# Ledger of designs, part 181: peptides against a protein of PDB entry 6RGO

Target 1, 392 residues: chain A of PDB entry 6RGO
Amino acid sequence: MALKLLGFNQDATCFSVISSNKGVTIYNCDPFGKCFELEKSTSNDEELDFLVEMLFSTSLIAVVDKTIGASKRKKLKIVNTKRKATICELTFPHEIMDVIMNRKIICVVLKSDQIFVYDISCMKLLRTIDVRGEKLKSTSKFRNSEAVGDIGVRVSLSTDNNSILCYSSYSKSDKENAPLNDIVVFDALKCIQINVLPAVHQSNIVCIACSPDGMLMATASEKGTIIRVFKTIDTENDEPILVNEFRRGSRPSRISEMKFNHDNTLLACVGESDTIHIFALPVTTTEADANEDDTLQQSSHSLSSSINGLQYISKGLANRFGKIIVSKIPTQSQQRHVAYIKIPENAKYRIGFPKDTTNTIHICGEDGNYLVYSIPRNEVGPCTLVKSNTFD

## One batch from the design tools (peptide; made by RFdiffusion4, then SolubleMPNN)

Design b2_p14_4_s1 (from b2_p14_4, 6 letters changed)
Fold by OpenDDE base, seed 5:
Structure b2_p14_4_s1 (fold): chain B 392 residues (1-392), chain A 14 residues (1-14)
Amino acid sequence: as target 1 above (392 residues)
Amino acid sequence: SEEEFAEKILESLL
């Protein structure tokens, strides 16, 4: 059967898929099994397309039917999975491109490059973010929606209650064809812009991941060769703090998803390549807990790879010609993966990190495989398969 | 629980 992956929930306890015959199915990861099914509203053999965002493993989901007609693609449904009932329906002026949520907010991304921020508890609109801004409204050239296939506003939301929203924005360059290469960091609860990271890549940003706590963000461009990790809130001399630069590969390849683990020690990426890459992040020792004298001599040989924290203060030499020279970190300082998973070529995979096991990764494929891998701690190498299940 | 929280939201939207 043709499967389409929708992804894991926030804590990788569930994942959702589209089955051509049934509609949307939600699987529980442990114990593995089908926990919910949303039947297709139509008997037609039309290619099913949905957005489904889960609130963790709860009975609350947000659903958009993208299969049939321009009207359904503009409707967000809040569904109680236990009652199999639509509780709330919102209609938008444009097609819904993405939906993300946590315990506090829902963000709805439209094809118009607008982000609608709602309080989940009452579905009250808190803010409409217009990413195009007022100036670009005058250039009524809707990029013909056909040719600009996959370039739109990208979003990621912290899974915590701080509700840090990271989104891609257009650079302020007076060029009609400005890339989506800026990042805005937004407090979605207070509806305040916290930070702006200008020109984090040379081309459009196609993938963003926010850490669970909202303190870190990862970005990848259309090239997908370099992943950059930034602090979201903190700045040095009003400049963005680049924490890490990772090299996925030498060849261009699209990254479809990135995720941090729950303790911000790992970043995983997946996309069009035959390889899921896992990168190690430096553990920020918060200075606070240095006082507890717990003398347990567990000789964990921390391979303290001396990450000479070359604080590349990217002195943004705005040369006279308005070229934001993204300071190219020297190729020698680009970190590689610490672990990897080989996946079938041309199979789309999704990734998730479970909360309780920081060195475990969940993956699922459009090939019908749900796989649990253990990540090596002290060596660079392949992940070990721990559990395998199939779904249809 | 998280489910009780979700149920409370779902009930408040009715």
Scores: peptide ipSAE 0.506, ipTM 0.945, DockQ to the pose 0.933
Fold by OpenDDE base, seed 4:
Structure b2_p14_4_s1 (fold): chain B 392 residues (1-392), chain A 14 residues (1-14)
Amino acid sequence: as target 1 above (392 residues)
Amino acid sequence: SEEEFAEKILESLL
């Protein structure tokens, strides 16, 4: 059967798939098994397309039926999986492109480049963000270029309660075809823009990942050769802080998904290539103020190894065409993966990081494989397969 | 629990 992957939930405890014959199936990862099925509403041989966003491992899901011919592409359903019932239905002016949620917020992305931000607890609209309308304020000519193919506003939401929303926006360049290469960082609870990262890539951003705590963001362009990691909130001299620049590969290849692990020590990426790449992030030593008062006098000579912290001053070249984040990292010193997983060519995979095991990654494929890998920490190399299951 | 939280939301939307 043709499977289409919808992806993992926020903590990688569940994943969702479309089966052409059955409809939507949600699997639990541990113990492995089906936890929910949504039957197709039509007997037609139409290609099934759905958005499904699950609130962790709970009975709350958001569903959009995007199946061709279905007048449902503009409808978001909140479904109770235990009751198999639609509890709430929202209708939008345009086709729904993406849905993301956490314990506080649902964000709905429309084909109109609008983001609707809802309080999940009551489905009250908190904000409508008009990414095109913001562009119109900055650019004299709105070309209604129909977004050719999969180019549109990308979003990522922190899985914590801080609800940091990162989204792609149009550059303020006077060019009629300004790319979606800016990032806006938005407090989704307060409905306040907290940061803007201008021109983080030269081309459209096609993938964004927010860290679980909302403190980091990863971005990839259409080229998918370079991944940039930024701080979301913190700035240095009103300039964005580039934490890392990773090289996925030398050849262009689309990145479909990126995720941080729970402790922000790893970033994984997957896409059209035969390889899932895992990158190591610098451990931010939170100075835990260990104000533990304990008295013991031990005189040991602290060798002050002055690790010269290379201040990655991103000199934004303020050229006449806007601030471009120029990597100071020489192309040869771009960090490679620390670990990898080989996957079948042309198999679409999705990734998830479980909360409890920061050195473990969950993956699932349109080939019907659910796989759990251990990530090496002390060596650069392949991940080790720990568990495998199949689904249909 | 996460489920009790989701159930409260689902009940408040009815």
Scores: peptide ipSAE 0.567, ipTM 0.956, DockQ to the pose 0.893
Fold by OpenDDE base, seed 2:
Structure b2_p14_4_s1 (fold): chain B 392 residues (1-392), chain A 14 residues (1-14)
Amino acid sequence: as target 1 above (392 residues)
Amino acid sequence: SEEEFAEKILESLL
């Protein structure tokens, strides 16, 4: 049977799958088992296509049926899984490309490069973000959908209540083919733009991950060779703070998903390669807890690998247009993975970090494997398989 | 709970 992965929920307690025979199935991770099934609306042998976003481990899901007809691809349904009932239906002017949510916000990404931001509690529209802006509306030459691959606006939302939205935006180049290589950081609750990170890659951004707290963002381009991690809100001299630059590999390979763990100590990436890479982030000590009691010198041998603070001298080469291009760190100083998982080359995988175990990663594959790995703490090496289940 | 929160949302959308 052909399986298509939809991914994990925000805390990796559940994952969603499209089965060609059944429709959408949601699995609980622990205890492992089916928790919801959405039957296919048609008897036809049409390839099933859905978007499903679940609100944590709750009865609230957002569903888009993309299988049949242009009209369904424009409809977002909020479904109560316990009642098996559609509670709310929204219709959009364009095809829905992505849906993300947290406890406060739903963001709906359209093929028109628009982001609709809703208050989840009442489905009130808070903002429509037009990523192309007004000037690019006139050059609606339909990107012939054939030649421009899956290049659209990418989004990521913090899983916390701060609701930090990171999205890819077009560079301010007068070129008709401006890359989606800027990032905007947006407070989705207040509807305020917080920050703009210009030209974070040389090509289109194809993957974004926001940290659970919204303080960090990871980005990858179409090349998928370098991952950059930035602070979202904080700036240094009005310049973006580059926290890390990771090397996934030397060969181009698309990254399909990235995730931070819940304490911002790890970043995982998955894509078209045979390897899930896990990178260690420096622990940002928030200065705030410096006041409480001195006494418990628990010698946690934090392997402070003296990552010599290569002051990321943002030698922003001010390009001729006043945009600071993040200087490429010399290839020798780029951090590699601290851990990895080997996966089948022909199977798409999705990743999630459980909340309660910061050194555990959940993965699921279109091969029908749900796998739990332990991440090594003190060594660079393979992750250890802890649990495995199969699904159909 | 998270579920009680989701149920409250789902009830407010009816």
Scores: peptide ipSAE 0.532, ipTM 0.950, DockQ to the pose 0.938
Fold by OpenDDE base, seed 3:
Structure b2_p14_4_s1 (fold): chain B 392 residues (1-392), chain A 14 residues (1-14)
Amino acid sequence: as target 1 above (392 residues)
Amino acid sequence: SEEEFAEKILESLL
């Protein structure tokens, strides 16, 4: 049977899949088993396509049926899984490309490069973000972007109540083909733009991850060779917004998903390659007020590779050309993975970090494997398989 | 619980 992965929920307690025969199935990770099934609306052997976003392990899901007809692709359904009932339906002017949620908001991304931000508690529209802006509406004939179908606005949302929304935006270049290589950081609750990170890659951003607390974000371009990690908020201390640059590989390969673990110590990435990569993030010790006393010299050899080489091009030139956030970071500052998982070639996998075990990763494949891996702490190497289950 | 929170949302949307 052809399986399509929809992904894990926010805390990796559940994952959702499309089965060609059954429709959408949601599985619990522990205990492993089916928790919900949404039957296909049609008897036809049509290729099923759905968006499903689950609110943690709850009975609330958002569903978009993309299988048949342009009208269905514009409808968001809020479903109570316990009652098996649609409780709310929203219709959009354009096809829904993505849906993300947390305990406070739902964001709906349209094919028009619009983001609709809703209060989840009442489905009230808080903001419409037009990523193309008013100026580009006049000249952009809707590219018949059927051929460029995979380049659109990417979004990620913090899983916490701060509800930090990161999205890709078009660069201000006068070129008719401005890349989606800017990032906007947005407070989705207050509906305020917090930051703009210009030209974070040379090409379109195809993957974004926000940390659970919204303090960090990771980006990858179409090349997928370099992952960049940024602070979402400018700190007063003139600290670099770019905190990490990771090398996934030497060959171009699309990254489909990235996730932070719950304590921001790990970043995982998956995509078209035979390898899930896991990177260690430097623990930003917020200097909690070190009250003087306990001199316990735990020589944690923090691998503070002093990124001494970031010559700040002086504040004066940055104002005229925008913050050149990505100066030529010397290729020497690129960290490799600390851990990896080998996956079957051509199998699509999704990743999730469970809340309770920061050194565990959940993965699921279109091959019907649900796998739990332990991440090594003290060595660079393969992850260890802890648990395996199969699904169909 | 998270479920009780979701149930309240689901009830408020009806």
Scores: peptide ipSAE 0.541, ipTM 0.952, DockQ to the pose 0.937

Design b2_p14_4_s2 (from b2_p14_4, 6 letters changed)
Fold by OpenDDE base, seed 3:
Structure b2_p14_4_s2 (fold): chain B 392 residues (1-392), chain A 14 residues (1-14)
Amino acid sequence: as target 1 above (392 residues)
Amino acid sequence: SDEEFAEKILEQLK
């Protein structure tokens, strides 16, 4: 059977799949099993396409049927999985491209490069963000490109109640083909723009991840060779907004998904390559002034030396036209993965980090495998398979 | 619980 993966929920307790024969199925990770099925409404051999966003391990899901007809692709349904009933239905002026949620907010991304921000508790519209802005409305020939992988607005939302929304935006270049290489950081609850990170890549941003607490974000371009990690908030301290730069590989490969773990110590990425990469983030120990003298001079020396190269570049290029955040970082400051998982070639995988186990990763494949891996702590190497299940 | 919260939302959206 052809499977299409929709992904994990926010805490990796469930994952969603499309089965060509059955429709949408949601699986529980532990104990492993089916928890919900949405039957296909059509008897036709048409390729099923859905958006499904689940609110953690709850009976609340958002569903968009993308299979048939321009009207369904514009319709968001809030479904109670226990009752198998649509509770609320919203219709948009354009096709829905993405839906993300937490306990406070639903964000709906349209093909028009608009983001609609809703209060989940009452489905009240809080904000419409027009990413193209007023100037580009005149030249917006809707990209009629049915091209699988079209360059659109990317979004990520913090899973906490702070509801930090990161989205890709067009550069201020007067060029008709301005890249989606800026990032906007937005407080979705207060409807306030917190920050703008200009030109974080040379090409369009195709993947964004926000940390669970909204304090960090990761970005990847179409090249997928470099992942950059940024602070979402400007600290009053002269600290660089760019905190990490990771090298996934030397060859271009699209990154489809990135995730932080729940304590911001790990960043995982998956995409078109045969390898899931896991990167270690330096724990910013806030030195709380615990005066305890304990002389454990343990050899943490090795990781600190690579960060010093990033500090010198931030000070110089505060030129008149805005913070150039991404100067030519020397290729020497680029960290590799600390862990990896090999996956079958051409199999699409999705990733999730469980809340209770910071060194465990959940993965699922279009091959019908659900796999749990342990991440090595003290060595660079492969992850260890802990549990496996199959689904159809 | 998160489920009680989701049920409360789902009741308010009716």
Scores: peptide ipSAE 0.566, ipTM 0.959, DockQ to the pose 0.934
Fold by OpenDDE base, seed 2:
Structure b2_p14_4_s2 (fold): chain B 392 residues (1-392), chain A 14 residues (1-14)
Amino acid sequence: as target 1 above (392 residues)
Amino acid sequence: SDEEFAEKILEQLK
């Protein structure tokens, strides 16, 4: 049967899939099993397409039926999974492209490059963000959405209550084809822009991940060769802080998803390649709670001394247009993966990090595999398979 | 709990 992956929830306790015969199924990871099923509303042989965003392990889900011919692509449903009932329905002016949530906020991304920010507790609209801005409304003939079907605004939301929203924005260029290569950091609760990271890549950003605490953001472009990690809020001399630059590979390959683990020590990426890559982040020792007594249990996780060479090259190269381009870390100092997982080339995979085990990764494939891997701590190498389950 | 929170939201959205 054709499976389509919808992904993991925020803490990787559940994942959702579309089965061509059954509709949407949500699986619990531990104990492994079906926890919810949304049956097909129609007997038509139409290829099912859905967005499903689950609020952690709760009975609250957001659902969008994106099936072709369905007049429902503009409708967000809040569903109680225990009652199998739609509780709230919102209709948007344009097709819904993405939905993200945490305990405070729902963000709805439209095909119009608009982001609607809601208070989840009452579904009150807090903000409409128009990423194109007023000036681009006139000149954007709808890019005939057929040819460039997959370049749109990308978003990521912190899973914490701070509700840091990172989104891709159009660079301020007078060119009709301005790339989506700026990032905006937004406080979704206060509805204020916190930061702007200009021209973080040379091409459109196609993947963004915010850390669970909202302090870090990872970005990848259409090339998918370089992943950059930035601080979201902190700046040095009003310039963006580049924390890491990772090399996924030398060949272009799209990254479909990135995730931080819950302690910001790891970043995983998956996409069109046969390999999930896991990168180590430097542990920022917050100097604050160095109370004297914890001298003993510095378990010297000797992450190899090669990490110390990240000079903060805060040398923003002002481009010819006075925009700060984040300096590329020299190719020799670009960190590679510390761990990897081999996956089938033709199977789409999704990734998630469980909260309780920072060195464990959950993955699921359109091949019907749910896999739990242990990430090596002290060596560069393959992850070890710990648990395997199948789903249909 | 997160579930009690979700149930409260789902009750308020009715």
Scores: peptide ipSAE 0.551, ipTM 0.954, DockQ to the pose 0.890
Fold by OpenDDE base, seed 1:
Structure b2_p14_4_s2 (fold): chain B 392 residues (1-392), chain A 14 residues (1-14)
Amino acid sequence: as target 1 above (392 residues)
Amino acid sequence: SDEEFAEKILEQLK
């Protein structure tokens, strides 16, 4: 059977798949098993496409039927999985490209590069963000939307109640073909722009991850060779703070998903490569924990020594138009993965970090494998397989 | 619980 992965929920307790024969299935991770199924409404051999966003391990899901030929690609359904009933339906002016949620907010991304921000509790529209609108004051040429199936606005939302929304935006270059290489940080509750990170990559951003607390974000471009981690809110001299620059590889390869673990100590990435990469983040000591003088000399051994390069983004070459281009960190200062998982070539995988086990990662593949790995703490190496299940 | 919260939302959206 052809499987298409929709991904894990926010805490990796469930994952969603499309089965060509069955429709949408949601699996529980522990105990492993089917918890919900949305039957295929049509007997047609059409390739099924759906968006399914689950509110943690709850009976609330958002569903979009994206199947080609379906008149439903503009409709968001809020479904009660226990009742198998649509509770609310919203219709948008354009095709829905993405849906993301937490306990406070639903964000709906449209093919028009609009982001609709809703209060989940009442489905009240809080904000419409027009990512093109900042650019449209100059040139009315709609990019012919036909050829660029892969380049659109990317979003990530913090899983906490602060509801920090990171999204890709068009660089303010006078060029007709400005890349989606700026990041906007937005308070989705207050509907305020907090920060703008200009030109974080040279090409379009194709993947964004926000940390669970919304304090960090990771970005990757179409090249997928370098991952950058920034502070979301904090700035230094009105400049963005680059916390880390990771090298995934030397060869271009698309990154499809990135996730932080629950405590912001790990960043995982997956994509078209045969390898899931896991990177260690420096523990940001919040000043609050400095007061417990508890002399537990736990030998936090030597891995700290190489992280000393808080490279200030020194004023990169201000291009003639005063835009700070994020200076390329020298290849020698780029951190490598601390752990990895080998996956089958050409198998699409999705990743999730469970809340309760900071050194565990959940992965699922279009090959029908659900796998739980232990991440090594003290050494650079492969992850250890702890649990395996299969699904159809 | 998150489920009780989701059920409350689902009842408010009807």
Scores: peptide ipSAE 0.559, ipTM 0.956, DockQ to the pose 0.933
Fold by OpenDDE base, seed 4:
Parts: C-alpha cells; structure tokens; sequence
Structure b2_p14_4_s2 (fold): chain B 392 residues (1-392), chain A 14 residues (1-14)
C-alpha cells in the first residue's frame, strides 16, 4: 500500500499516517498499536491527502481533508477521536497548508501566506498574521507571486504553554523576488512580535524547528547544507544570537523536518538524504540557583569538555545598508553530526523525541517501519536500534 | 490531565 507520513505528535507518543486504502490512521508508539482510524469519505481511487495534528495523546485532533475539491482544502475540522465525530469546523478563505498546535494555541497556515492563531480552548481567533501584507507594507512593489511548489511560509510552535511561534517572512530586500529568509518570533498567547531575525539564510527557509520551551530555533534553507540555531527571545545589542551552525552535508539536500529533544541537548534532521543527522547543542548551564537541599547525586557524566569553542558569534556584520548579516561560523568550526541513522534511499521519514528519554529518538517511514533508536552519548557514531514495529 | 483538558475543549466547542 502507498503510505504517506503525517508525522509525530508533540511528544512522539503517537504518529499519523495516510493509507491509500483506509484513510488516516493514528498509531500509539508504546504500547505500539492503532489508536484511531478515519475512513476515507470517498470510494474514488484519488490520492488521499490530509493534514492531521493531534493534541499530544488526547482525543482531540485537527483534520484537513485535501483529497477532494478546493472547498475541503479550506476546512479545518476539530474531531473527537473517541466519538469519531467532528465537533467544530472552521472555513478559511484559502487552502490550508499547515496546522500546528499545543495545549493553548492552534496555528493554521494558508496558501495566501496568512497565519491564523486561535485559542484552542474556545477556537477564538486571536490574530491573523499576513506575511505578504507585512512585506507589502515594507516594500510597496511586491507582486503576489504565487507560492511556486513547496515554497511558502514555514512555522514551528513551542510545545510548552509559552506558545512561542516562529515563522518565515519575506526579507526587506528591494528585489521583486525577496526570499522567505527572515524569521519572526511571535508570542502566540499575547499576540506580540518578540523578535525578528533578518536574512538567516541566503535562500528561502524550508524548515524551522522551535525547541519545546521556545528558547531555541533551528532553521534550514532549500540548500539544506547548513542548519543554524538561534536564540528566539534573547538578543545581544539588538542583534540575533547564533548559538550553533551545523553542517548536514556538502551536497544540497532538502531537509523536511527538524526536532529538538526535550532538554535542548540534541537537534535531529531528516529529509531527502539516506541519513538522519543528530547534532549536539551546548548545554546552556542555566545557573541553577543553588538552593541547597536535596542530595541526589545523579552522576551526570557531563560531556562538558570539548564544546568550549563555540564563541557566541553574535557579530552580525551590519552591511553598508544596515542589514544584519548573520556571521558565518568558519567552515572549520562548523559542527558535524554526533550521531546518525541510515534510512532507505527515497524513503520519507519523520522524527520525534519522546519526553521521558532525551537520548531516544522515534522515527517512522513510508516503508511502514516504526523504529526506536538510542543515541550514543560518549562517541560519534550510528544510533542503536532498540525497538522496531511495522504498520500498514 | 491532557485528556480531561481535551475533553473539556471538545465539550465547549459543541
């Protein structure tokens, strides 16, 4: 059967797939098994296309049926999986491109480069962000270039209650074809723009990941050779803080997904390559306020020693036109992966980090494999397969 | 729980 992956939920406890014969299936990761099925509404041999976003392991899902007709592609359904019933339906002016949620917020991305931000508790619209309209206000000449193919606004939302939304925006370049290479950091609860990271790549941003706590953001361009990690909120002299620059590879390859683990120590990426790459982030020593008491000697063998060399290269070279150019970390100081997983060529995989095991990664493939890997701590090398299951 | 929260939302959206 042709499988299409929708991805993991926020904590990698479930994943969603489209089966050409059945419709949408949601699997539980542990214990492994089907937890929900949404049958296809039509007997037609049309290629099934859906968006499904699940609220953690709950009975609440958001569903967009993209299979049939322009009208369905504009409808978001809130479904109770226990009741197998649509509870709420929202209709949008344009096709829905993406849906993300946490315990507070639903964000709906439209083909119009609009982001609709909702309070999940009542489905009240909090904000409409018009990424094109913001561009047009800044640069009067931008034609509505239709988003050609897969190039559009990208979004990522923190999984915590702070609800930090990161999205790609158009650069303030006087060029008619300004790339989607700026990032906006947005407080989705307060509906306030917190930060703007200008020109984080030279080409369009095609992948964004926000950390679970919303403090970090990873970005990749259409080249997919370099991943940049920034602080989301913190700035140094009103300049964006580049925390890391990772090299995935020397050859261009699209990155389809990135994820942070729950403690911000690891960043994984997957895409069109035969390799999932896992990068180590420097442990930000939060100055633990040394409140004295509890003696539990967890012997965290700190892999502290070798990451000393990451100078905060906050030095945006202000180009002659006041544009902050993110300083490139010298190619010699670009970190490689610390771990990897080999996957079949041309197999699409999705990734997720479970909350309880920061050195474990969940992956699932269009080949029907659900795999759990252990990430090596003390050595650079392959991940170890811990568990495997198959799905159809 | 997250499920009780989701159920409460799903009841309020009816």
Amino acid sequence: as target 1 above (392 residues)
Amino acid sequence: SDEEFAEKILEQLK
Scores: peptide ipSAE 0.564, ipTM 0.957, DockQ to the pose 0.877; fails the geometry check

